# Peptides against a protein of PDB entry 7BDX, part 183

Target 1, 212 residues: chain A of PDB entry 7BDX
Amino acid sequence: EMGAAACTLLWGVSSSEEVVKAILGGDKALKFFSITGQTMESFVKSLDGDVQELDSDESQFVFALAGIVTNVAAIACGREFLVNSSRVLLDTILQLLGDLKPGQCTKLKVLMLMSLYNVSINLKGLKYISESPGFIPLLWWLLSDPDAEVCLHVLRLVQSVVLEPEVFSKSASEFRSSLPLQRILAMSKSRNPRLQTAAQELLEDLRTLEHN

## One batch from the design tools (peptide; made by RFdiffusion4, then SolubleMPNN)

Design b2_p20_2_s1 (from b2_p20_2, 8 letters changed)
Fold by OpenDDE base, seed 1:
Structure b2_p20_2_s1 (fold): chain B 212 residues (1-212), chain C 212 residues (1-212), chain A 20 residues (1-20)
Amino acid sequence: as target 1 above (212 residues)
Amino acid sequence: as target 1 above (212 residues)
Amino acid sequence: SLMDELFAKTEQAAEEAAAR
């Protein structure tokens, strides 16, 4: 209980740039983010058995950890720190997104996807995550999720790749051959306006790339 | 481990006034400080058996909690919050200072005493703690500690009482009758310069009160 | 819920980061 409460407070205050700088300026940042990855991994590995109630102290704790990582990645110095010093955490997030089944831990998946998107704002971060083994298959696996919010954040991450020619050129062949075009077209007709817009924008960006 | 790491980061960032305002501005502050008191109490109650290694994750976690309370009390809005909304936590700190034996959990005692001293900067806070049952006997119990840093922070808290006539007048009879004058005189001859100075200043303040 | 509020703040911060 107390750990979850402390972590939730830390998540709330980490929305401030000055707090992120304070977290990263201390000698404890490396240890914290290392243990963060391990804790998230342990939680996801425990899901194969007991339906941990989504509202348990443990789930709330891991949710807050993912929130902290997302807030750190929202700031330039935080992105640099994650990409330079916490690559193991990024690898863990990519792995856990592959290990979670469609419909499993939806809110956690959304925060992890938001953290990866925030990292992708930096070209170095985008290169690192897009060059990760199985990245393109992982995007399509995640896009098969029934949850509209998961799909929205996957489309945003796909768009970050498509909008960067230096990154897209390396994966263009695999991307074009495996693109779930019918799924994206279905999302462009969604009743969810955010998902609809994201799918339409991505389809426009993809059409532009086919004509170039 | 992860809880202790998160709490330690929260302690570090709570040195900022803006972070204290962010902690207190959220709907979670009341719950956090309630659980803080309970967690500290559970830790102190567990000490009667196993010598919890002073460097255990549990001890570091409780130490960080006491540090957060101290940092919150260092700021005007934090003092107001503690005195208005978290009186149970202040009562818990006073109780735990009585339950800990001389030489036991020295660093924790110092942080708890620092938090009470910071609360005492506000007249409302000083009134509340000084009117607590057994407060004067508790001060003398704590002053019997062999640790110079514990004794220093006790003397600072005693001085806060002595320097406020409105507060001192209520306890003056009990204070004068129970004052461990020989102990304070011994501290005024300490090799520790901070303890020596605090004891000398308190003796001067007490002499001024005897002549008025 | 408080988790929904924190989520919304995190989402807003991510949107602001993308606009920069």
Scores: peptide ipSAE 0.196, ipTM 0.812, DockQ to the pose 0.348; fails the geometry check
Fold by OpenDDE base, seed 4:
Structure b2_p20_2_s1 (fold): chain B 212 residues (1-212), chain C 212 residues (1-212), chain A 20 residues (1-20)
Amino acid sequence: as target 1 above (212 residues)
Amino acid sequence: as target 1 above (212 residues)
Amino acid sequence: SLMDELFAKTEQAAEEAAAR
């Protein structure tokens, strides 16, 4: 309980850029983010057994950790830190997104996807995650999720790849050959306006790339 | 481990006034400080059994909690919050300071004493803690500690009481009758310059009060 | 819930970060 409370407060205050700088300026940041990855991994591995209630202190704790990572990644220096000094955490997030089944741990997936999206704002970060083994298959796996928010954040991450010519060119062949176009087209007809818009924009971006 | 890491980071960033305001501005502050007290209490109660290594994650966690409370109490709005909304935590700190044996949990004692001192900057806070049952005996108990830093922070808290006429007048009779003058005189001869100075200043303040 | 509020704030911050 207390750990979850402390972590939740840390999540809340990490919305401030100055707090992110303070977190990273300390000597404990590396250790913190290392253990963060391990903790998130342990949680996800435990899910195949006991249905941990979504409202458990453990779930709250892990969500708060993911929230902190996301908030850190929202800041330029935070992105730089993650990409340069906490690559294992990024690898862990990518792995965990693959390990989770469709509809499983939706909120955690969203937070993890948001963190990856934030990292993708940095070209070095986008390069790193997009060059990760199985990244493109992972995107399509995640896009099969029944949750609209998960799919939205996947589409945003896909868009980040598509909008960066240097990154897209490296994966263009695999991307084009495996693109779940019918799934994206279905999302462009979603009743969820955010998902609908994101899918439409991505389709427009893809069309632009085909004509170039 | 992860809880201690998160709490330690929260402690570090809580040195900022803006972070303290952010902590208190949320709806979870009350719960956090409630559980903080319980966690600290549980830790202290566990000490009579197993010699928990000072460097344990549990110790670090509790020290970080006490550090957060101290940093919150360093800010005006934080003092107001503690005095108005978290009195149970203040009562717990006072109780724990009494429950700990001389030389036991020195660093925790110092942090707790620092928090009480910070609270004492607010007249309402000083009134509250000084009117707590057994407060004066507690000060003398703590002053028997062999640790110079513990004694220093006790002397500072005693000084806060002595320097506030409205507070001192209420306890003056008990204070004068129980004052460990010989102990304070011994501290005024300490090789520790901070302790020496604090004891000398307190002796001067006490002399001034006797002449008025 | 607090978690939902924090989530929303985190989402907003991410959107703002993308706009920069």
Scores: peptide ipSAE 0.210, ipTM 0.814, DockQ to the pose 0.348
Fold by OpenDDE base, seed 5:
Structure b2_p20_2_s1 (fold): chain B 212 residues (1-212), chain C 212 residues (1-212), chain A 20 residues (1-20)
Amino acid sequence: as target 1 above (212 residues)
Amino acid sequence: as target 1 above (212 residues)
Amino acid sequence: SLMDELFAKTEQAAEEAAAR
């Protein structure tokens, strides 16, 4: 209980750039983010059996951890820190996104995807995550999720790849060969306006790349 | 482990006034400080048997909680919040200071005393804690501690009482009858310069009150 | 829920970060 409450408060205050700088300026930042990855991994591994009440203190705790990572990644110095000093955490997030089944822990998936998207704002971050083993198959696996918010944040991450020529050129062959075009087209017809817009924009970006 | 790390980071960032305002502005502040008191109490109750390794994650966690309370009490709005909305926490801190033996959990005692001192900066806070049952006996119990830092922070709290005529007048009879004058005089001869100074100042303040 | 509020704030911060 208390850990979840403290972590939730830390998540809330980490929305401030000054707080992110304070977190990173301490000698404890490296350890904190290392333990964060381990804690998230341990939680996801525990889900296989029990329908853990998603509203449990444990779920809230892990959700808050993912929120902190996301807020750190929203700041330029935070992105630099994560990509330079906490790559294991990024690897963990990618792994956990692959381990979770479609529809499983949707809210956590969304936060993890948001964190990766925030990291992708830096070219160095985008390069790192996109060069991760199985990254493209992971994107398509995540697009199979029935949840519109999961799919939305996947589409945003895909767009970050497509909009960076240096990154896209490395993956272009695999991307084109495996692209779930019918799924993205279906999303462009979604009743969810955010999902619809994101899918439409991605389709336009993809068309532009085919003509070049 | 992760809870202690998160709480330690929250403690570090809570040194900022803006972070304190952010903590208090959330709907979770009441719950957080309620659970804080319960957690600290549970920890202190667990100490009776096992020499809990003072360096344990649990000790660090509780230490960080006490640090957060101290930092909140360092800010005017934080003091107001604690005295208006978290009186149970103040009662808990007073109780725990009484339950701990001389030399037991010295660092935690120091933080708890620092939090009470910070609360005492507000007249309303000083009134509240000084009117708590057994407050004066508690001060003398704490002055029996062999640790110079514990005694220093007790002397500072005693000085806050002595320097406020409205508070001191209510307790003057009990204070004069139970004052461990010889102990304070011994502290004025301490090799610790901070303790020596605090004891000397308090003795001067007490002499001034006898002549009025 | 407060979790939803924190989520929304995090989402907003991410959107603002993307706009920079």
Scores: peptide ipSAE 0.205, ipTM 0.813, DockQ to the pose 0.364
Fold by OpenDDE base, seed 2:
Structure b2_p20_2_s1 (fold): chain B 212 residues (1-212), chain C 212 residues (1-212), chain A 20 residues (1-20)
Amino acid sequence: as target 1 above (212 residues)
Amino acid sequence: as target 1 above (212 residues)
Amino acid sequence: SLMDELFAKTEQAAEEAAAR
């Protein structure tokens, strides 16, 4: 219980840039983010047996950890730290997104996707994530999720790839050959306005790239 | 491990007034400080059996919790919160200081004494702490500790009582009758300059009060 | 819920990060 409470408070205050700088300026940052990845991995591995209630202290703790990573990645120095010094954590997040079943741990998936998106704002981060083995198949697998928020954040991450010519050119062949166009077209007709807009914008960006 | 790491980071960032305000401005502050007291109490109760190594994750976690309380108490709004909304935590800290043997958990004692001292800067906090049952006997018991830092922080807390006429007048009879004068005189001859100065100042303050 | 509030703040910070 106390660990989850402390971690939740740390998540809340990590929305401040000054707090992120303070976290990263310490000698403990590397160890903290290493253990973060291990803790998240341990939690996801524990799910295959007991339906650990989403409201457990452990779930709240891991949710707060993912929130901290997301808030750190929202800041330029935080992105730089993650892509330079915590690549194992990025690899862990990608792996965990692949290990979780569709509809499983939706909120955790959303935070992990948000963290990857925030890292992708840094060109070095986008390159690292998009060059990860199985990245494109992972995106399409995640886009099969029934949850609109998961799909929204996948579309945003896909858009980050498409909008970066240097990154897109490396994956363009695989991307075009595997694109779940019917799924994205279905999302462009969603009743969720955020999902609808994101799918429409991505389709427009893709059309623009085909005509150039 | 992860809980101790997260709590240690929260402790580090809680040195900022803005972070303390953010912690207290949330709806979680009451629950957090309630669980803080319970966690510290559980740890101290666990010590009577196994010499839990001072370097355990649990010890680091409790140490960080005591550090957070101390940092919160260093700020005016934090003191107000503790004395108005977290009195049970203050009672717990007083109780734990009484439960720990001389020389046991020295660093934790120092942080707890620092937190009480910081709370005592608020007149309402000083009144609350000094009116606690057994407060004066507790001070003398703590002053019997072989650790110079424990004794230093006890002397500072005693000085806070002596320098407040309204508070001192209520306890003056008990204080004078139980004062470990020989122990304080011995501390005024300490090789530790901080302890020496604190003991000398307290003796001067006490002499001034006897002549008025 | 508190988790929803923290989530919303995190989402807002991500949107602000994208605008920079």
Scores: peptide ipSAE 0.200, ipTM 0.812, DockQ to the pose 0.362; fails the geometry check

Design b2_p20_2_s2 (from b2_p20_2, 7 letters changed)
Fold by OpenDDE base, seed 5:
Structure b2_p20_2_s2 (fold): chain B 212 residues (1-212), chain C 212 residues (1-212), chain A 20 residues (1-20)
Amino acid sequence: as target 1 above (212 residues)
Amino acid sequence: as target 1 above (212 residues)
Amino acid sequence: SLMDELFAKTEENVEKAAEE
């Protein structure tokens, strides 16, 4: 209980840039993010395959941890820190996104995807995550999720890859050969306006790249 | 482990006034401080009478919690919050200071005493803690501690009482009748300069009050 | 819920970061 409460408060205050700088300026930042990854991994491994995100202190705790990571990644110095000093955490997030089934731990997946998107704002971060083994198959696996918010944040991450020529050129062949075009087209017809727009924009970006 | 790490980070960032305001501005502040008191109490109750502060995750966690409370109490709005909305926590801190033996959990005692001192900066806070049952005997019990830092922070709290006529007048008879004058005089000869100065200042304040 | 509020604030930070 108390751990979840403290972590939730830390998540709330980490919305401030100055707080993120204070978190990173301390001697414990490295340890915190290392243990964060381990804690998230342990939680996901403890889930039974059919267990949805439980309204438990443990779930709230891990959710808050993912929120902190996302808020840190929302700041330029936070992105730099994660890419330079906490790569294992990024690797863990990528792994956990692969380990979770479609429809499982939806809120956690959304925050993890948001964190990866924030990391992708920096070219160095985008290069790092996109060069991760199995990254392209992972995106398509995640895009099979029935949850519109999961799919939305996957599409945003895909768009970040597509919009960066230096990154996209390296994986363009694999990307084009495995692209779940029918799924993205279906999303472009979604009643969810955010998902619809994201899918349409991605389709436009892809069309532009095919003509160049 | 992760709870202690998160709590330690929250402690570190709570040194900022803006972070304290953010902690208090959220809907979870009341719950956080309530659970904080319970957690600290549970920890102290779990200590065997002869167990010193262990270098454990649990000890570090509780230490960080006490640090957060101290940092919150260092800010005017934080003191107001504690006195108005978290009186149970103040009662718990007073209780725990009584439950801990001299030499036991020294660092925790120091932080708890610092928090009470910070609360005492406000007249309302000073009135509240000084009107606590057994407060005067508690001060003398704590002043029997062999640790110079514990004694220093007790003397500072005693000075806060002595320097406030409206508070001191209510307990002056009990205070004067039970004052461990020989102990304070011994501290005024301490080789620890901080303890020496605090004891000398308190003795001067007491002399001034006897002549008025 | 507070979790929803914190989520919304986090989402806002993501949007702000994307605009920079």
Scores: peptide ipSAE 0.330, ipTM 0.831, DockQ to the pose 0.349
Fold by OpenDDE base, seed 2:
Structure b2_p20_2_s2 (fold): chain B 212 residues (1-212), chain C 212 residues (1-212), chain A 20 residues (1-20)
Amino acid sequence: as target 1 above (212 residues)
Amino acid sequence: as target 1 above (212 residues)
Amino acid sequence: SLMDELFAKTEENVEKAAEE
């Protein structure tokens, strides 16, 4: 309970750029983000057996950790820190997104995807994520999720790759050969306006790349 | 480990007034400070048996909690919040200071005393603390601590009472009858400059009150 | 819920970061 409450407050205040700078300016930041990855991994590994109630203190704690990472990644210095000093955490997030089944820990997936999206704002971050082994298969695995918010953030991450020629050129062959076009077309007809728009924009961007 | 790390980061960032306002502005503040008191109490109750290493994650966690309370109490709105909405926490801190033996959990005592001192900056806070049952005996119990920092913060709290006529008048009889004058005189000869000064100032303030 | 509020604030930060 208390750990989850403290972590949740830290998440709330980390919405401020000044708080993110204060977190990163301390000698403890490296240790904190190292342990963050380990804690998130331990939680996901524990899910295989017990119906951990999504409302458990542990779930809230890990949810808050993912929220903190996302808020740190929303700031330029935070992105630079994560890409330079917390690559293991990024690798952990990618791994956990692969380990989680469709419909499993949806809120955690959304926050982890949001964190990766924020990291992808920087070319260095986008390169690191997109060059990760199995990244393209992971995107399609995640796009199989029934949750519209998971799919939305996957589409946004795909769009970040597609919109950067230097990055897209490296994955273009694999991307085109494995693209779940029917799934994306189905999303473009979604009743969820955000998902519909994201799928339409991605389809337009992909069409533009086919004509070049 | 992770809880202690998160709480320690929250403590660090709570040195900012804006962060204190952000902590208090959320509906979670009441719950957080309620659980804080319970957690600190549970920790102190657990000390009676095991040599809890002062460097344990649990010790660091509780230390950070006391630090957060102290930083909140350093801000005017934080003091007002604690005195209005977290009186149980103040009562818990007073109780824990009584339950801890001389030389036991010195760092925790110091932070708890610092928090009470910060609360005492406001007349309402000083009244609340000084009117607490057993407050004067508690001060003398704490003043028996061999640690100079514990004694320093006790002397500062005593000075806050002595310097406020409205508050001192209510306790003056008990205070004068139980004053460990020999102990304070010994502290005025301390090799610790801060303790020496605090004891000298208190003795001067007490002499001024005897001449009136 | 509190979690929803924090999520919404985090989402807002993601959108702000995307505008940079």
Scores: peptide ipSAE 0.330, ipTM 0.831, DockQ to the pose 0.378; fails the geometry check
Fold by OpenDDE base, seed 3:
Structure b2_p20_2_s2 (fold): chain B 212 residues (1-212), chain C 212 residues (1-212), chain A 20 residues (1-20)
Amino acid sequence: as target 1 above (212 residues)
Amino acid sequence: as target 1 above (212 residues)
Amino acid sequence: SLMDELFAKTEENVEKAAEE
């Protein structure tokens, strides 16, 4: 109980840039983010066995951890820290996104995807995550999720790749060969306006790349 | 492990006034500080049974909680919050300081005493803690501690009472009748310069009050 | 819920970061 409460408060206050700087300025940041990855991994591995109620203290704790990572990644110095000093955490997030089934832990997936999107604002971060083994198949696996918010954040991450020529050129062949175009087209007709817009924008970006 | 790490980070960042405001501005502050008192109480009650190693995750967690309370009390709005909305936590701190034996959990005692001292900066806080049942006997119990830092913070808290006429007048009879003068005089000869100074200042303040 | 509020604040931070 109290651990989840403390972590949730840390999540809340990490919405401030000054708090992110304070977290990162201490010698504890490295240790904290190393244990964060391990804790998130342990939670996801426990889901296959126990009906962990979504409202459990453990779930709340992991949500708060993912929220902290996302808020850290929202700040330039936080992105730099994650990409330079916490690559194992990024690898863990990518792995966990692959290990989770469609419809499983939707809110956690959204937070993890939001964190990766924020990391992708930095070219170094985008390069790092996009060069991860199985990254393109992972995007399509995630895009099969029935949840509109999961799909939205996948599309945003795909857009970050597509809009960066140096990154896209390296994966363009694999990307084009595996592109779930019919799925993206279906999303462009979604009743969710955010998903609809993101899918339309991505389709426009993809059309622009086919003409060049 | 991770709970202690998160709480320790929250302790570290709570040194900022802006973080204290962020902690207090949310609906979670009341819940957090209610659980804080319960968690600290549970820890102290567990010490009589198990040799909890001082370096345990649980000890670190409780130290971080006490540190957070201290940092919150260092800020004006934090003192106001504690005195107006978290009186049970203050009662718990006073109780735990009484339950701990001399030489037991020295660092925790120091943090708890620092929090009470910070609360005493506010006249409402000083009134509240000084009107607590058994407060004067508690001060003398704590002043029997072999640790110089514990004794230092007790002397500082005693000084806060002595320097406030409205508070001191209410307890003056009990205070004078139970004053461990020989102990304070011995502290004024301590090799610890901070303890020596605090004891000398308190003796000067007490002499001034005897002449009025 | 508190989790929903924190989620919304996090989402707002993501949107702000995307605008930078």
Scores: peptide ipSAE 0.332, ipTM 0.832, DockQ to the pose 0.381; fails the geometry check
Fold by OpenDDE base, seed 1:
Structure b2_p20_2_s2 (fold): chain B 212 residues (1-212), chain C 212 residues (1-212), chain A 20 residues (1-20)
Amino acid sequence: as target 1 above (212 residues)
Amino acid sequence: as target 1 above (212 residues)
Amino acid sequence: SLMDELFAKTEENVEKAAEE
């Protein structure tokens, strides 16, 4: 209980750039983000047995941890820190997104995807995550999720890859051969306006790349 | 481990006024400070059996909690919040200072005394803590501690009472009758310059009050 | 819920970061 409360407060205050700088300026930042990855991994590994109620203190704690990582990645110095000093955490997030089944821990997946998207704003971060083993298959696995918010944040991450020529050129062959085009076309007809727009924009970007 | 790391980061960032305002502006502040008191109480109650190593994750966690309370009390709106909305926490801190033996949890006692001192800057806070049952005996109990830093922060809290006529007048009879004058005189000869100065100033203030 | 409020604030930070 107390840990979840403290972590939730830390998540809330981490929405400030000055707080992110204060977190990173301390000597404890490395340890904190190392343990963050381990804690998130332990939680996801526990889900195969006990349907932990989404409202548990443990779920709230892990949700807050993912929120902190996302808020840190929203700041330029935070992105630099994650990409330079917390690569293991990024690897863990990618792994956990693969380990979670469709419909499992939707809110957690959304926050993890948001954190990866924020990291992708940094070209070094985008290169790092896109060069991770099985990254393209992982995107398509995540795009099979029935949740519209999960799919939205996957499409945003895909767009970050597609719009960066230095990154897209390395994966273009695999991307074109494995693209779930019918799924993206279905999303462009979604009743969710954010998902609809993201899918339409991505389809336009992909068409532009086929003509080059 | 993760809880202690998160709480330690929250303590560090709570040194900022903007962070204190952000903590208090949320709907979780009341719950957080309620659980803080309970957690500190549970820790102190556990000490009678297991010599918990001062370097344990639990000790670090409770130390960080006391640090957060102290930093909140350093800010005007934080003092107002504690005095208006977290009186149970103040009562808990006073109780725990009585429950801890001389030489036990010195660092925790210092932070708790610092938090009470910061609360005492607010006249409403000073009135509240000084009107607590057994407050004057508690001060003298704490002044029996062999630790110079504990004694220093007790003397500072005593001075806050002595320098406020509206508060001191209510306790003047008990204060004069129970004052450990020989102990304070001994502290005025301490090799610790901060303790020496605080004891000397308090003795001068007390002499001024005897002539009125 | 507070979790929804914190999520919304986090989402706002993601949108701001995308505009930079």
Scores: peptide ipSAE 0.329, ipTM 0.831, DockQ to the pose 0.363

